Peptides against a protein of PDB entry 6B9H. Designs and how they scored, part 19

Target 1, 151 residues: chain A of PDB entry 6B9H
Amino acid sequence: AELCESLLTWIQTFNVDAPCQTVEDLTNGVVMAQVLQKIDPAYFDENWLNRIKTEVGDNWRLKISNLKKILKGILDYNHEILGQQINDFTLPDVNLIGEHSDAAELGRMLQLILGCAVNCEQKQEYIQAIMMMEESVQHVVMTAIQELMSK

## One batch from the design tools (peptide; aimed at target 1 M142)

Design b2_p17_4 (made by RFdiffusion4)
Pose (drawn by RFdiffusion4):
Order: structure tokens, then C-alpha cells, then sequence
Structure b2_p17_4 (pose): chain A 151 residues (1-151), chain P 17 residues (1-17)
């Protein structure tokens, strides 16, 4: 905890097309998919993004379907591009995210996305950008990185 | 503060990587 909201502020720095003002705005997976495309457009390309349904509304089943695709993409990216540098022992429970808008599980998903950003080809720029954020957010990001980089 | 120093040092080291 204290992970979801700090990482929401970090997500907001990407200025993706989909709304990203609330925890609920993140539960359908669209903002997360758009952020991943910004992190690595060579991997999270248009063909990949097309698989994420937009205009989900309150359909939690579709939220879950989208989130499973996002998590599948993150895990594949970790394995194929990042050499398993992101710790994936505990997977976020995407069913809880869709069924209950569980912010803690959402925080774990956002931590994996942070992990992608700080290990991608543009990791220098993403780290520099974090260093310009509010101290309270930087501290939470620091803790999240320590966890996700440890073995 | 101690917390600020530790956070800054962490990110300086992380950036050097």
C-alpha cells in the first residue's frame, strides 16, 4: 500500500489518451496498455494494442480479459527483452482488479509497468523523469524498484 | 532529511547503471 496512488501519479506523467484520474480509470487495462506502448513501441506495438478493447464500461469480465492480455504482455516482455530482471514471483490478481477494483492488486500491476520503464532502452530518461517528481512519490517509487529488482 | 538523502542517493546510483 501507498504504492497504487504514487504509481498513479507516475502513470499520469505519460499523458496517454485514455482517462487516468482515478483508480477506477485504470481497472479496464486501456491506460496501462497505452503506457506500455509509450515505454516500448517496438514491442507493445499497434498490433498488440488492438487486442485491448476500449469502451469497456462496467463490464468486469472484459476488464479482466484486457488485464490478462496486459499481464501476458508484461511477462513476455520481461522474459524476451528484459532477461527476467523484473521479479514476478507474485502476480497481480487481475480478477480482483476487475471484480472489486482492488487498488492493492492494481498497485502490483503498476509496479510491473514501472519495472518495464526502468529496464527498457529508455530507462535513463524514465529515471531522470522520476527524479523530478515530488519527494513523497520518489520514495515510494524507490521502494517499488527495490522490490521489483531484487531476486 | 535522512530520508531525502537516501532517496537521492538511490536514484543517483540507479541512474549510473
Amino acid sequence: as target 1 above (151 residues)
Amino acid sequence: STQTEETEEFFEELLEE

Design b2_p17_4_s1 (made by RFdiffusion4, then SolubleMPNN; from b2_p17_4, 9 letters changed)
Fold by OpenDDE base, seed 1:
Structure b2_p17_4_s1 (fold): chain B 151 residues (1-151), chain A 17 residues (1-17)
Amino acid sequence: as target 1 above (151 residues)
Amino acid sequence: SMESEKTKKFFKELLSQ
């Protein structure tokens, strides 16, 4: 999916420790958790990150468990910190991500993380970084933000 | 391009919020 591929490129700019080359690399949630910690380390602190299992392998049940925790963290962050600035009525299906590596649903998950980045305390820095990316990626990111900010 | 300029404007406006 175009959304997933563009947001994968965006996710790679965070330079997290976990492998993040492919869609499959993101399905265990470890990269996403590390990205969220970079976005707001006070909220997504080490204690939160330690709840995410890192040695998951191909165990889709463990992937789904991680993804559910991450999705909950994103939604709680949106409510508690961001004041629900993003629209979360369309939630990703973490079962499809964990069990089938569904790129469309993964794109929706990354879109929620994008919402965190462009609304967090350091949102100016993240927006400026996006503005330095390839034009085609910027366009997809813009569309994704517009979907999130729409009421 | 026109699309490129619209995208740039979008992010500039987003920065101003």
Scores: peptide ipSAE 0.678, ipTM 0.943, DockQ to the pose 0.937
OpenDDE base, seeds 2, 3, 4, 5: peptide ipSAE 0.677, 0.677, 0.676, 0.675; ipTM 0.943, 0.942, 0.942, 0.942

Design b2_p17_4_s2 (made by RFdiffusion4, then SolubleMPNN; from b2_p17_4, 10 letters changed)
Fold by OpenDDE base, seed 1:
Structure b2_p17_4_s2 (fold): chain B 151 residues (1-151), chain A 17 residues (1-17)
Amino acid sequence: as target 1 above (151 residues)
Amino acid sequence: SSLSKQTREFFQQLLSQ
């Protein structure tokens, strides 16, 4: 809902190659994979990105397959690189994202990506970029970060 | 505003970590 829309706006600041205008555009995982590569290209390298199928269309099974790979990548990144700084108690249901374009669950997925951005090597740059966004978006992003980093 | 101050202070603190 509000989380998804605000984080969609945030995702759009990455200027990835894949279309990222709507919730539906994000359901195949391609945009998210490209964003993760920008966040940490050494970890989410070309070999990792190539595991994400790009010509998915409306095939929800392929969407879910991509989303599962992305979620695994995020969780592995959090453990291996970020030192488990992201709270993983609430994980997105990628089945609902892929099959039903569930905005709430998509918001949770984007929230995990947000956690990667604000904890990665270039976290200062991403935080500063967020501070330049619309105030209402910043508030939603702040709440999302607080939820992720709470113990 | 209160909201702008809240968010600014949050992210400034986050930058200091």
Scores: peptide ipSAE 0.683, ipTM 0.944, DockQ to the pose 0.913
OpenDDE base, seeds 2, 3, 4, 5: peptide ipSAE 0.682, 0.680, 0.681, 0.679; ipTM 0.944, 0.943, 0.944, 0.943

Design b2_p17_4_s3 (made by RFdiffusion4, then SolubleMPNN; from b2_p17_4, 8 letters changed)
Fold by OpenDDE base, seed 1:
Order: sequence, then structure tokens, then C-alpha cells
Structure b2_p17_4_s3 (fold): chain B 151 residues (1-151), chain A 17 residues (1-17)
Amino acid sequence: as target 1 above (151 residues)
Amino acid sequence: SAESEQTRAFFEELLAQ
């Protein structure tokens, strides 16, 4: 999935503590939670982050539990902070991410995080960082943002 | 290229919002 691979590359620019080299690394939600905390540490604070279980291993049920919390956090952030600026009508299937490492659905989850970054208080910095990435990645990111902003 | 210019223009516009 081109979307997932490009957004994985984007996620890696955050340089979070958790491993984030492969699709599988993202399926437990820990990387995504750490990225969200970087995007808005006042909203996704340490108390919020501590609700995401670490040391999940291969337990797909725990992965899904984490992913559900993260998705809820993203949606709440969109409603409460961003003023519903992104399209959340097509939600990722977190069950497929947790149980099957579905790259397409993971791409949709990362796309929602992208929406948070390009609409948050530090959106200028995140957009400028994207503009310094490889052009092919920028193009995929652009398309992903366009989908989010379309109503 | 046309594609790269389109992409740059998109993000420049996004920054302007």
C-alpha cells in the first residue's frame, strides 16, 4: 500500500522512542500514541499516553484495544480542538490492523494522524517538514491531505 | 516537473491558510 509506506516514512521523521521501521511495528499503536503526544502534548498528555499498553507483543486483542483508544483520541481531538476540520466519515478498521496488520487500514489510521499534524498549532512546522521530504512521498501525502479536507 | 510543481504549490497554499 503506497499510502501506508509513504506515511510510515513520514511517521519516522518524528523519531519516537518506540520501534517504527515496519508496518508491524505500528500495529500495537504505541508509535502512533507517541507521535500524537508530540503533535499536541497538552491534549495527548502523559496521562493519556499511559492508557496505551506497552509490551503488547503479538497479542492482537491488546493491539486492537490500544488502536481503539487511539482512534477515539484522534476523533475527540478533531472535534474538541481542531473544530472538525478533517473528514472522519471513512474510519480505519482497527480490527484488521490489530489482527492482520492490514497495511491499507493502517494507512487510513496514519492519514488521520496526518490530519492532526497539518491542522494543529504547529501545523506550519509539520507542513514545512513534509516539504523537505522526497517528492514522491510528498505527492502521496498531498493526496492524503486532500482526501481529509474534502467534504 | 509538473508534478513536483503541483505538489509544491499545494503545500504553499496550505501554509497560506
Scores: peptide ipSAE 0.695, ipTM 0.947, DockQ to the pose 0.958
OpenDDE base, seeds 2, 3, 4, 5: peptide ipSAE 0.693, 0.693, 0.693, 0.693; ipTM 0.947, 0.947, 0.947, 0.947

Design b2_p17_4_s4 (made by RFdiffusion4, then SolubleMPNN; from b2_p17_4, 9 letters changed)
Fold by OpenDDE base, seed 1:
Structure b2_p17_4_s4 (fold): chain B 151 residues (1-151), chain A 17 residues (1-17)
Amino acid sequence: as target 1 above (151 residues)
Amino acid sequence: SAMSKETREFFQQLLSQ
């Protein structure tokens, strides 16, 4: 999926510790959790991050468990910190991500994380970083932001 | 890198919010 591939490229700019080269690398939620911690370490603190199991392997049930926690964290962050600036009408199906590595649903999850980045305290820095990416990626990111922030 | 007018205007507006 175009959305997933472009947002994977964006996610890679965070230089997290966990492997983040492929769609499969993101399905256990560890990369996403580490990215969220970078976005707002006060909210997604070490205690929050420690709730995400790191040694998941190919266990799709554990992947789904992690992804559910991450999705809840994103939604709570939007309500508690961002003031509900992200449209969460269309939520990713974390079951499809965990069990089938569904790229389309993963793209939707990464889109929610993108919403956190462009609305957080450091949003200016993240927006400026996006403006330095490849134009094709920028366009997909722009469309993704527009969808999230539309009413 | 290259950036289209549409994309540039979008992100500039986003930065102004």
Scores: peptide ipSAE 0.651, ipTM 0.926, DockQ to the pose 0.645
OpenDDE base, seeds 2, 3, 4, 5: peptide ipSAE 0.649, 0.650, 0.644, 0.644; ipTM 0.925, 0.926, 0.923, 0.922

Design b2_p17_5 (made by RFdiffusion4)
Pose (drawn by RFdiffusion4):
Structure b2_p17_5 (pose): chain A 151 residues (1-151), chain P 17 residues (1-17)
Amino acid sequence: as target 1 above (151 residues)
Amino acid sequence: SERDEILEQIQESIDEK
């Protein structure tokens, strides 16, 4: 905890098209997919994004379907591009995110996305950007990175 | 390690504030 909200502030720095003001705004997977496209458009391309349904509303089943696709993408990216540098021993429970808007599990998903950003080809720029954020957010990001880069 | 370098750089930027 103290992970979800700090990482929400970090997500907000991407200024993606979908709303990203609240924890609930993240539960359908669209903001996360758009952020991944910004992190690596060569991998999380338009063909990939097209698989993520928009206009989900309160349909938690579709939220889960979207989140499974996002998690599948992140894990594949970790394996195929990042050489398994992101720790994936504990997967976020996307069913709890969809059924209960579980912020803790959402925080874990956002930590995986942070992992993608700090290990991608543009990791220098993403790290430099974090260094401009509020100190409280940087400290939480630091803890999250320590965890996700440990073995 | 790369992780330590990243965390040190972030901590140094906080200490400069």

Design b2_p17_5_s1 (made by RFdiffusion4, then SolubleMPNN; from b2_p17_5, 9 letters changed)
Fold by OpenDDE base, seed 1:
Structure b2_p17_5_s1 (fold): chain B 151 residues (1-151), chain A 17 residues (1-17)
Amino acid sequence: as target 1 above (151 residues)
Amino acid sequence: SETDQIIQQIQAAIEAR
């Protein structure tokens, strides 16, 4: 999906330790968790990150478990820190991500992370990074932000 | 709004290319 591919490119700009070259690389949630820690290390601290299982391989049950924790973290962050600025009425189906590597649902999850980045304390740094991205990616990211933050 | 500011910045970058 265009959303997923563009947001994968965006995720890669964080230069996290975990492999993040393919859609499949994101399905275990480890990359997403590391990105969230970069976005707000005070909230997504080491204790939070340590709850995410690493080395899950192809175990879709472990993937789903991680993804559920990450989704909860995003939602809690939105409520507790961001003041519910993100429109989260349509949540990604983490079962489809973990079990089937569903790109559309993964795109929605990455979109929520995008919302965290453009609303966090260091939002201007992330906006600047988006401004330096390839044009086609910028278009998709801009559309994703519009959809996410519109109320 | 803050959303408008974000969109305007990104749109400006796109148009500048």
Scores: peptide ipSAE 0.199, ipTM 0.776, DockQ to the pose 0.877
OpenDDE base, seeds 2, 3, 4, 5: peptide ipSAE 0.091, 0.139, 0.030, 0.032; ipTM 0.721, 0.741, 0.649, 0.661

Design b2_p17_5_s2 (made by RFdiffusion4, then SolubleMPNN; from b2_p17_5, 9 letters changed)
Fold by OpenDDE base, seed 1:
Structure b2_p17_5_s2 (fold): chain B 151 residues (1-151), chain A 17 residues (1-17)
Amino acid sequence: as target 1 above (151 residues)
Amino acid sequence: SETDQIIQQIQQAIAAR
């Protein structure tokens, strides 16, 4: 999906430790968790990150478990820190991500993370980084932001 | 460009929050 591929490119700009080259690399949630920690390390601290299981391999049940924790973290962050600035009425189906590597649902999950970035304390830095992206990717990313922020 | 307009609009909206 165009959304997923563009947001994968965006995710790669964070230069996290976990492999993040393919859609499959993101399905275990480890990359997403590390990205969230970069976005707000005070909220997504080491204690939070340690709840995400690493080395899950192809175990889709463990993937789903991680993804559920991450989704909860995003939602809690939106409520507690961002003041519900993100339109989150359409939540990703983490079961489809974990079990089937569903790119559309993964795109929605990454979109929520994008919303965290553009609403966090360092929002201007992330917006600036987006402005430096390749134009076609930039367009998709900014469209995704617009969708999230339009209530 | 269209992208620039989107960026400007979103930046303004974010700043207003």
Scores: peptide ipSAE 0.146, ipTM 0.743, DockQ to the pose 0.114
OpenDDE base, seeds 2, 3, 4, 5: peptide ipSAE 0.101, 0.116, 0.123, 0.094; ipTM 0.722, 0.731, 0.733, 0.716

Design b2_p17_5_s3 (made by RFdiffusion4, then SolubleMPNN; from b2_p17_5, 8 letters changed)
Fold by OpenDDE base, seed 4:
Order: structure tokens, then C-alpha cells, then sequence
Structure b2_p17_5_s3 (fold): chain B 151 residues (1-151), chain A 17 residues (1-17)
């Protein structure tokens, strides 16, 4: 999906330790968790990160477990820290991500992370980074942000 | 809103190219 591919490119700019080159690399949630920690290390601290299992392999059950924790973290962050500045109109189906590597649903998850980035304390830095990205990516990001706002 | 401003900034950046 276009959303997933563009946001994967965006995710790669965080330079996290975990592999993040493919859709499959993201399905265990480890990259997402590390990105969230970069976005707000005070909230997504080491204690939070340690709840995400890193040695998952192809175990889709463990992937789903991680993804559920991450999704909860994102939603809690939006509620507790961001004051619900973004809408969770349609939550990603983490089962499809974990079991089937569903790119469309993964895109939705990354979209939520995007929402965290552009609303966090350091949002201006992330906005600036987005503004320097390839035009096609910028367009997708713009649309994704707009969707988070409008629905 | 802040979100609107973000969108506008991105739009302006795209338009400037």
C-alpha cells in the first residue's frame, strides 16, 4: 500500500537499531516501539520498551501481542499526553499485521505513530524533517495527517 | 489549528518545488 511504503520510508529516518527495511521487519513491533521511544523517551521509557518482546521470529502470536501493546501505548499517549489531538477513527487490525503482514493495516499503525510525532513536544523537528523528504512521501504524509484530523 | 498548520506547511513546501 502507498501509505505503508511512504511511512516506512519515514520510519527509516529515525535510524533505530532494529532492522526496518521491509514491511516484514515492522510486523513484530520492535521498530515501532523504538521509534516511539525516540518520539517521547519519557513516556515510552525503558520500562515500557521492555514489555515488547524482541526475540519473536515468525511467531505471529507474539507479534500480535507486541502490536497490541504498542497500539495501547499509542492510544494512551494520545489520551494522557497529547490530549487526543489525533482521531482514532479506525484502529489498525493488529491481527492482520501480525499474522499476515497486511501492509494496509500496517500503514494505519504507522499513521498513528506519525500522529504521535507531529503532535509531540518535539513536533516541529519532525515536521521539519517531513518537509525535507521526497515530494511523493510528503504528499502521502500530508494526506495521512489530514485523515487523522478530519475523521 | 496546529494540525492545519502542519498540513499547510507541507502543502507550501510541495508547491514551492
Amino acid sequence: as target 1 above (151 residues)
Amino acid sequence: SETDAIIQQIQEAIAAR
Scores: peptide ipSAE 0.102, ipTM 0.718, DockQ to the pose 0.747
OpenDDE base, seeds 1, 2, 3, 5: peptide ipSAE 0.092, 0.096, 0.070, 0.086; ipTM 0.710, 0.715, 0.700, 0.705

Design b2_p17_5_s4 (made by RFdiffusion4, then SolubleMPNN; from b2_p17_5, 8 letters changed)
Fold by OpenDDE base, seed 5:
Structure b2_p17_5_s4 (fold): chain B 151 residues (1-151), chain A 17 residues (1-17)
Amino acid sequence: as target 1 above (151 residues)
Amino acid sequence: SETDEIIKKIQEAIAKR
């Protein structure tokens, strides 16, 4: 999916320690958790990150467990820190991500992380990075932000 | 709003390419 592929490119700009070259690399949630820690290390601290299992392999049940924790973290962050600036959005189906590597649902999850980045304390740094992206990717990212903030 | 300004800046950057 276009959304998922463009947001994968965006995620790669964070240069996290975990492999993040393919859609499959994102399905265990480890990359997402490390990205969230970079976005706000005071909220997504080391204790929070340590709750995400890193050696998951192909165990889709463990993937789903990680993804549920990440989704909860994002929702709590939006409520407690960002003041619920993102409203009335469709939540991703983490079961489809973990069990089937569903690109559309993964795109929705990455879109929520994008929402955290462009609304966090360091939002200006992430906005500048987005403004420097390749045109086609930048367009998809912009559309994703508009969708998050207009629904 | 601040979000509107962010979107505007990104749109302007795309338009100038």
Scores: peptide ipSAE 0.058, ipTM 0.681, DockQ to the pose 0.735
OpenDDE base, seeds 1, 2, 3, 4: peptide ipSAE 0.029, 0.056, 0.053, 0.029; ipTM 0.645, 0.689, 0.674, 0.642

Design b2_p17_6 (made by RFdiffusion4)
Pose (drawn by RFdiffusion4):
Structure b2_p17_6 (pose): chain A 151 residues (1-151), chain P 17 residues (1-17)
Amino acid sequence: as target 1 above (151 residues)
Amino acid sequence: PLSPELEEFFKQVKEME
């Protein structure tokens, strides 16, 4: 905890098209998919993004379907591009995110996305940008990175 | 191991503590 909201501030720095003001705004997977495209458009391309349904509303089943696709993409990226540098021993429970808007599980998903950003080809720029954020957010990001990079 | 950018980031965060 203290992970989800700090990482929400970090997500907001991407200024993606979908609304990203609340924890609930992240539960349908659209913001997360758009952020992944911004992190690596050569991997999380338009063909990939097209699989993510928009206008989900309160349909938790579709939220879960979207989140499974997102997590599948992150794990594949970790394996195929990042050489398994992101720790994926504990997967976020996307069913709890969809059924209960579980912020803790959402924080774990956001931590995996942060992992993508700090290990991608543009990791230098993403790290530099984090260094401009509020100290409280940087400290939480530091803890999150230590966890996700450890073996 | 961490990238140099991350090492510098950790140093900065610890100095701010």

Design b2_p17_6_s1 (made by RFdiffusion4, then SolubleMPNN; from b2_p17_6, 9 letters changed)
Fold by OpenDDE base, seed 2:
Structure b2_p17_6_s1 (fold): chain B 151 residues (1-151), chain A 17 residues (1-17)
Amino acid sequence: as target 1 above (151 residues)
Amino acid sequence: SFSPEIEEFFAKVEALK
């Protein structure tokens, strides 16, 4: 999926410790959790991160468990910190991500993380970083942000 | 790099509360 591939490229700019080269690498949620901690380490602190299991392997049940925690964290962050500026009427299906590595649903999850980045305290830095990316990626990111901010 | 359209869009995003 175009959305997922572009946002995977964006996720890679965070230079997290976990492998993040493929769609499959993102399905256990570890990369996403590490990215969220970089976005707002006061909210997504060590106690929060420690709730995400890192040694998941191919266990899709554990993947789904992690993904549910991450999705909840994103939604709570949007409500409590971002002031509900993100339209989350269409939530990603974490079951499809964990069990089938569904790229379309993963794209929706990464889109929510994008929303956190462009609305957080460091949003200026993340916006400038996006502006330095390849134009094709910028276009997808712009479209994704437009969808998030639509009322 | 960036296009004028993209630059203008992100300028608006930066202005969001």
Scores: peptide ipSAE 0.252, ipTM 0.798, DockQ to the pose 0.085
OpenDDE base, seeds 1, 3, 4, 5: peptide ipSAE 0.104, 0.100, 0.106, 0.104; ipTM 0.705, 0.709, 0.709, 0.709; seed 3 fails the geometry check

Design b2_p17_6_s2 (made by RFdiffusion4, then SolubleMPNN; from b2_p17_6, 8 letters changed)
Fold by OpenDDE base, seed 1:
Structure b2_p17_6_s2 (fold): chain B 151 residues (1-151), chain A 17 residues (1-17)
Amino acid sequence: as target 1 above (151 residues)
Amino acid sequence: SFSPEIEEFFKKVEALK
């Protein structure tokens, strides 16, 4: 999916410790959790991150467990910190991500993380980073943000 | 960015409260 591939490229700019080259690399949630910690380390602190299982392998049940925790964290962050600036958008199906590596649903998950980045305290820095990316990626990111902030 | 549309969009996003 175009959304997933563009947002994967965006995710790679965070330079997290976990492998993040492929869609499959993101399905266990570890990369996403590390990215969220970079976005707001006060909220997504070490205690929160430690709830995410890192040695998951191909266990799709463990992947789904991680992804559910991450999705909850994102939703709670939007409510508690961002004041729900992001609209109640279609939620990703974490079961499809964990069990089938569904790129479309993964794209939706990454889109929610994008929403966190462009609304967090350091949103200016993240927006500037996006402005340095390839124009085709910028366009997809723009569309993704428009969807999140639409009334 | 080489697109005025994209530049204007992100300026607006940045300015949001």
Scores: peptide ipSAE 0.477, ipTM 0.887, DockQ to the pose 0.086
OpenDDE base, seeds 2, 3, 4, 5: peptide ipSAE 0.469, 0.476, 0.477, 0.475; ipTM 0.885, 0.886, 0.887, 0.886

Design b2_p17_6_s3 (made by RFdiffusion4, then SolubleMPNN; from b2_p17_6, 8 letters changed)
Fold by OpenDDE base, seed 3:
Structure b2_p17_6_s3 (fold): chain B 151 residues (1-151), chain A 17 residues (1-17)
Amino acid sequence: as target 1 above (151 residues)
Amino acid sequence: SLSPELQQFFAQVEARK
């Protein structure tokens, strides 16, 4: 999916410790959790990160468990820190991500993380980094942000 | 360099309170 592939490229700019080369690499949530910690380490601190299981292999139940925690973290961050700036009426289906590596739903999850980055205290740095990416990726990011901010 | 559309969009995003 175009959204997922573009945002995967964006995620790779964070240079997290976990492998993040493929869609499958993101399905266990570990990369996403590490990215969120970089976005706001005061909120997504070590105690929060330690709740995410790192050695899940192909266990889709453990993947879904991680993804649910991450989604909750994103939604809580939006309400508690960002002031509910993200439209959360269309949430990603974490079951499809965990069980089937669904790229479309994974794209929706990454879109929520994008929302965190462009609304956080350090949003200027993340926006400037996006502006240095390929134009095709920037167009996808623009559309994704527009969808997040729509009423 | 970026298109004027993209430049203007991200400037607006950055300017939000």
Scores: peptide ipSAE 0.619, ipTM 0.929, DockQ to the pose 0.084
OpenDDE base, seeds 1, 2, 4, 5: peptide ipSAE 0.275, 0.549, 0.517, 0.604; ipTM 0.792, 0.917, 0.910, 0.928

Design b2_p17_6_s4 (made by RFdiffusion4, then SolubleMPNN; from b2_p17_6, 8 letters changed)
Fold by OpenDDE base, seed 1:
Structure b2_p17_6_s4 (fold): chain B 151 residues (1-151), chain A 17 residues (1-17)
Amino acid sequence: as target 1 above (151 residues)
Amino acid sequence: SYSPEIQEFFKKVEEKK
């Protein structure tokens, strides 16, 4: 999916410790958790990050467990810190991500993380970084934000 | 609603089209 591919490129700009080269690399949630910690380390602190299982391998059940925790964290962050609602009908199916590496659903998860970045305390810095990316990626990001924040 | 930062981002992206 174009959304997933563009947002994967965006995720790579965070330079996290976990491998983040492919869609499969993101299915265990470790990269996503590390990115969220960079976005807001006070909220997604070490205690929160320690709840995410590392070295999951190909265990799709453990992947789904991680992804559920991450999704909950994103939703809680939007509600408690950002003061905005995310429509439930647009939420990613973490089962499809964990078990089947579904790129479309993964794209939706990354879209939620994008929402956190462009609305957090350091939103200007993240938006500026996006402006340094390829124009095609910038367009996809704009569309993704419009979908996420439209009522 | 969009923050001023997001609105400016949208404007700049549209200018490149």
Scores: peptide ipSAE 0.626, ipTM 0.934, DockQ to the pose 0.765
OpenDDE base, seeds 2, 3, 4, 5: peptide ipSAE 0.625, 0.623, 0.626, 0.621; ipTM 0.930, 0.930, 0.930, 0.929

Design b2_p17_7 (made by RFdiffusion4)
Pose (drawn by RFdiffusion4):
Structure b2_p17_7 (pose): chain A 151 residues (1-151), chain P 17 residues (1-17)
Amino acid sequence: as target 1 above (151 residues)
Amino acid sequence: DNTVLNEFLTEAQERKE
């Protein structure tokens, strides 16, 4: 905890098209998919993004379907591009995100996305950007990175 | 190369202390 909201502030720095003001705004997977495209458009391309349904509303089943596709993408990226540098022993429970808007599981998903950003080809720029954020957010990001980079 | 990341982690820890 203290992970989800700090990482929400970090997500907000991407200024993606979908709304990203609340925890609920992240539960359908669209903001996360748009952020992943910004992190690595060569991998999370348009063909990949097209698989993420927009206009989900309160349909938690579709939220889960989207989130499973996003997590599948992150895990594949970790394996195929990042050489398994992101720790994936504990997967976020996307069913709880969809059924209960579980912020803790959402925080774990956002941590995986942070992991993608700090290990991608543009990791220098993403780290430099974090260094400009509020200290409280940087400290939480620091803790999150330590966890996700450890073996 | 994680030089920038290590720098960030060190500086963030010092500020935290």

Design b2_p17_7_s1 (made by RFdiffusion4, then SolubleMPNN; from b2_p17_7, 8 letters changed)
Fold by OpenDDE base, seed 5:
Formats: structure tokens, C-alpha cells, sequence
Structure b2_p17_7_s1 (fold): chain B 151 residues (1-151), chain A 17 residues (1-17)
């Protein structure tokens, strides 16, 4: 999906330690957890990150377990820190991400992380970085932000 | 795509205030 590919490009700008070159690299949630820690290390602290299993391999059950923890973290962050600024009208199906590497559902998951970035304490820096992205990618990212903040 | 950019910036600004 175009959304997933564009947001993968955006995720790569965080330069996390975990491999993040392909859609498959994101399905275990490790990259997403490391990105969230960069977005707000006070909330997504080391104790939170340590709950995410790093050596999952192809075990889709463990992938889903990680993804559920990450989704919960995002929703709690939106409620407790962001004050419900993100509309989660359609939540991603983490079962489809973990078991089938579903790109459309993964795109929705990454969109929620995007919402965290553009509403966090360092929101201005993330917005400026997005405005400097390649035009075609920027368009998709900006559309995704508008969807989160207007519905 | 200036129209999209302007609309985006307006919405982001509203959420920051």
C-alpha cells in the first residue's frame, strides 16, 4: 500500500537500531517501539521498551503480542499525554500485521505513530522534517496527518 | 500542492493551541 511505503520511508528517518528496510522488518513491532521511545522517552521509557520482545523470528504469535502492547501504548499516550488529539476511528488489525504482514493494516499502525510525532512535545521539529521530505512521500504523509486530525 | 499544505498547517496550528 502507498500509505505503508511512504510511512516506512518516514520511519527510516529515525535511524533506530533495529533493521527497518522492509515491511517485514516492521511486523514484530521492535522498530515501532524504538521509534516511540525517540518520540517521547519520558513516557516510552526503558521499562516500557523492555516489555517488547526483541528476538521474535517468524513467530507470529509473539509478533502479535508485541503489536498489541505497542497499540495499547499509543492509545494510552493519546489519552494521558496528548489529550485525545488523535482520532482513532479505525484501529489497525494487529493480527493481520503479525500473521500476514498486511501492508494496509501496518500503514494504519504507522499512521498512529505519525500522530504521536506531530502532537508530542517536539512536534514542531517533526513537522519541519516532514515538510522537507521528497514531494510524493510528503503528500501521502500530510494526507495521513489530516485524516487523523480532522475526523 | 499548496492547498494541501495550507490546510495541513492550519489544522496542526489549531491542535497546538
Amino acid sequence: as target 1 above (151 residues)
Amino acid sequence: DNSLLNEFLKKVKEKQE
Scores: peptide ipSAE 0.066, ipTM 0.709, DockQ to the pose 0.079
OpenDDE base, seeds 1, 2, 3, 4: peptide ipSAE 0.048, 0.050, 0.053, 0.065; ipTM 0.666, 0.668, 0.691, 0.697

Design b2_p17_7_s2 (made by RFdiffusion4, then SolubleMPNN; from b2_p17_7, 10 letters changed)
Fold by OpenDDE base, seed 2:
Structure b2_p17_7_s2 (fold): chain B 151 residues (1-151), chain A 17 residues (1-17)
Amino acid sequence: as target 1 above (151 residues)
Amino acid sequence: DNSLLDEFLKKVEEKRK
């Protein structure tokens, strides 16, 4: 999906430790968790990150478990820290991500993380970085942000 | 792109207030 591919490119700018070259690399949630820690290390601290299993392999049940924790973390962060600034009327289906590597649903998950970045304490820095991205990728990212902020 | 950027910046500014 176009959304997923563009947001994968955006995710790669974080330079996390986990492999993040393909859609499949994101399905276990480890990259997402590390990105969230970079966005707000006080909230997504080491104790939170340690709840995410890092040695998952191809076990789709463990992938789904990680993804559910990450989604909960995003929603809790939105409620507790961001004051519900993110439109969450359409939540990603983490079962489809973990079991089938569904790119469309993965895109929705990455979109929620994008919402965290543009609403966090360091939002200005992330917005500036997005404004410097390649035009085609920037267009998709900006459209995704507009959708989140439309409520 | 200019229209999209303007709309994006407008929404960002509104949410910052």
Scores: peptide ipSAE 0.069, ipTM 0.688, DockQ to the pose 0.080
OpenDDE base, seeds 1, 3, 4, 5: peptide ipSAE 0.029, 0.044, 0.028, 0.045; ipTM 0.642, 0.663, 0.636, 0.667

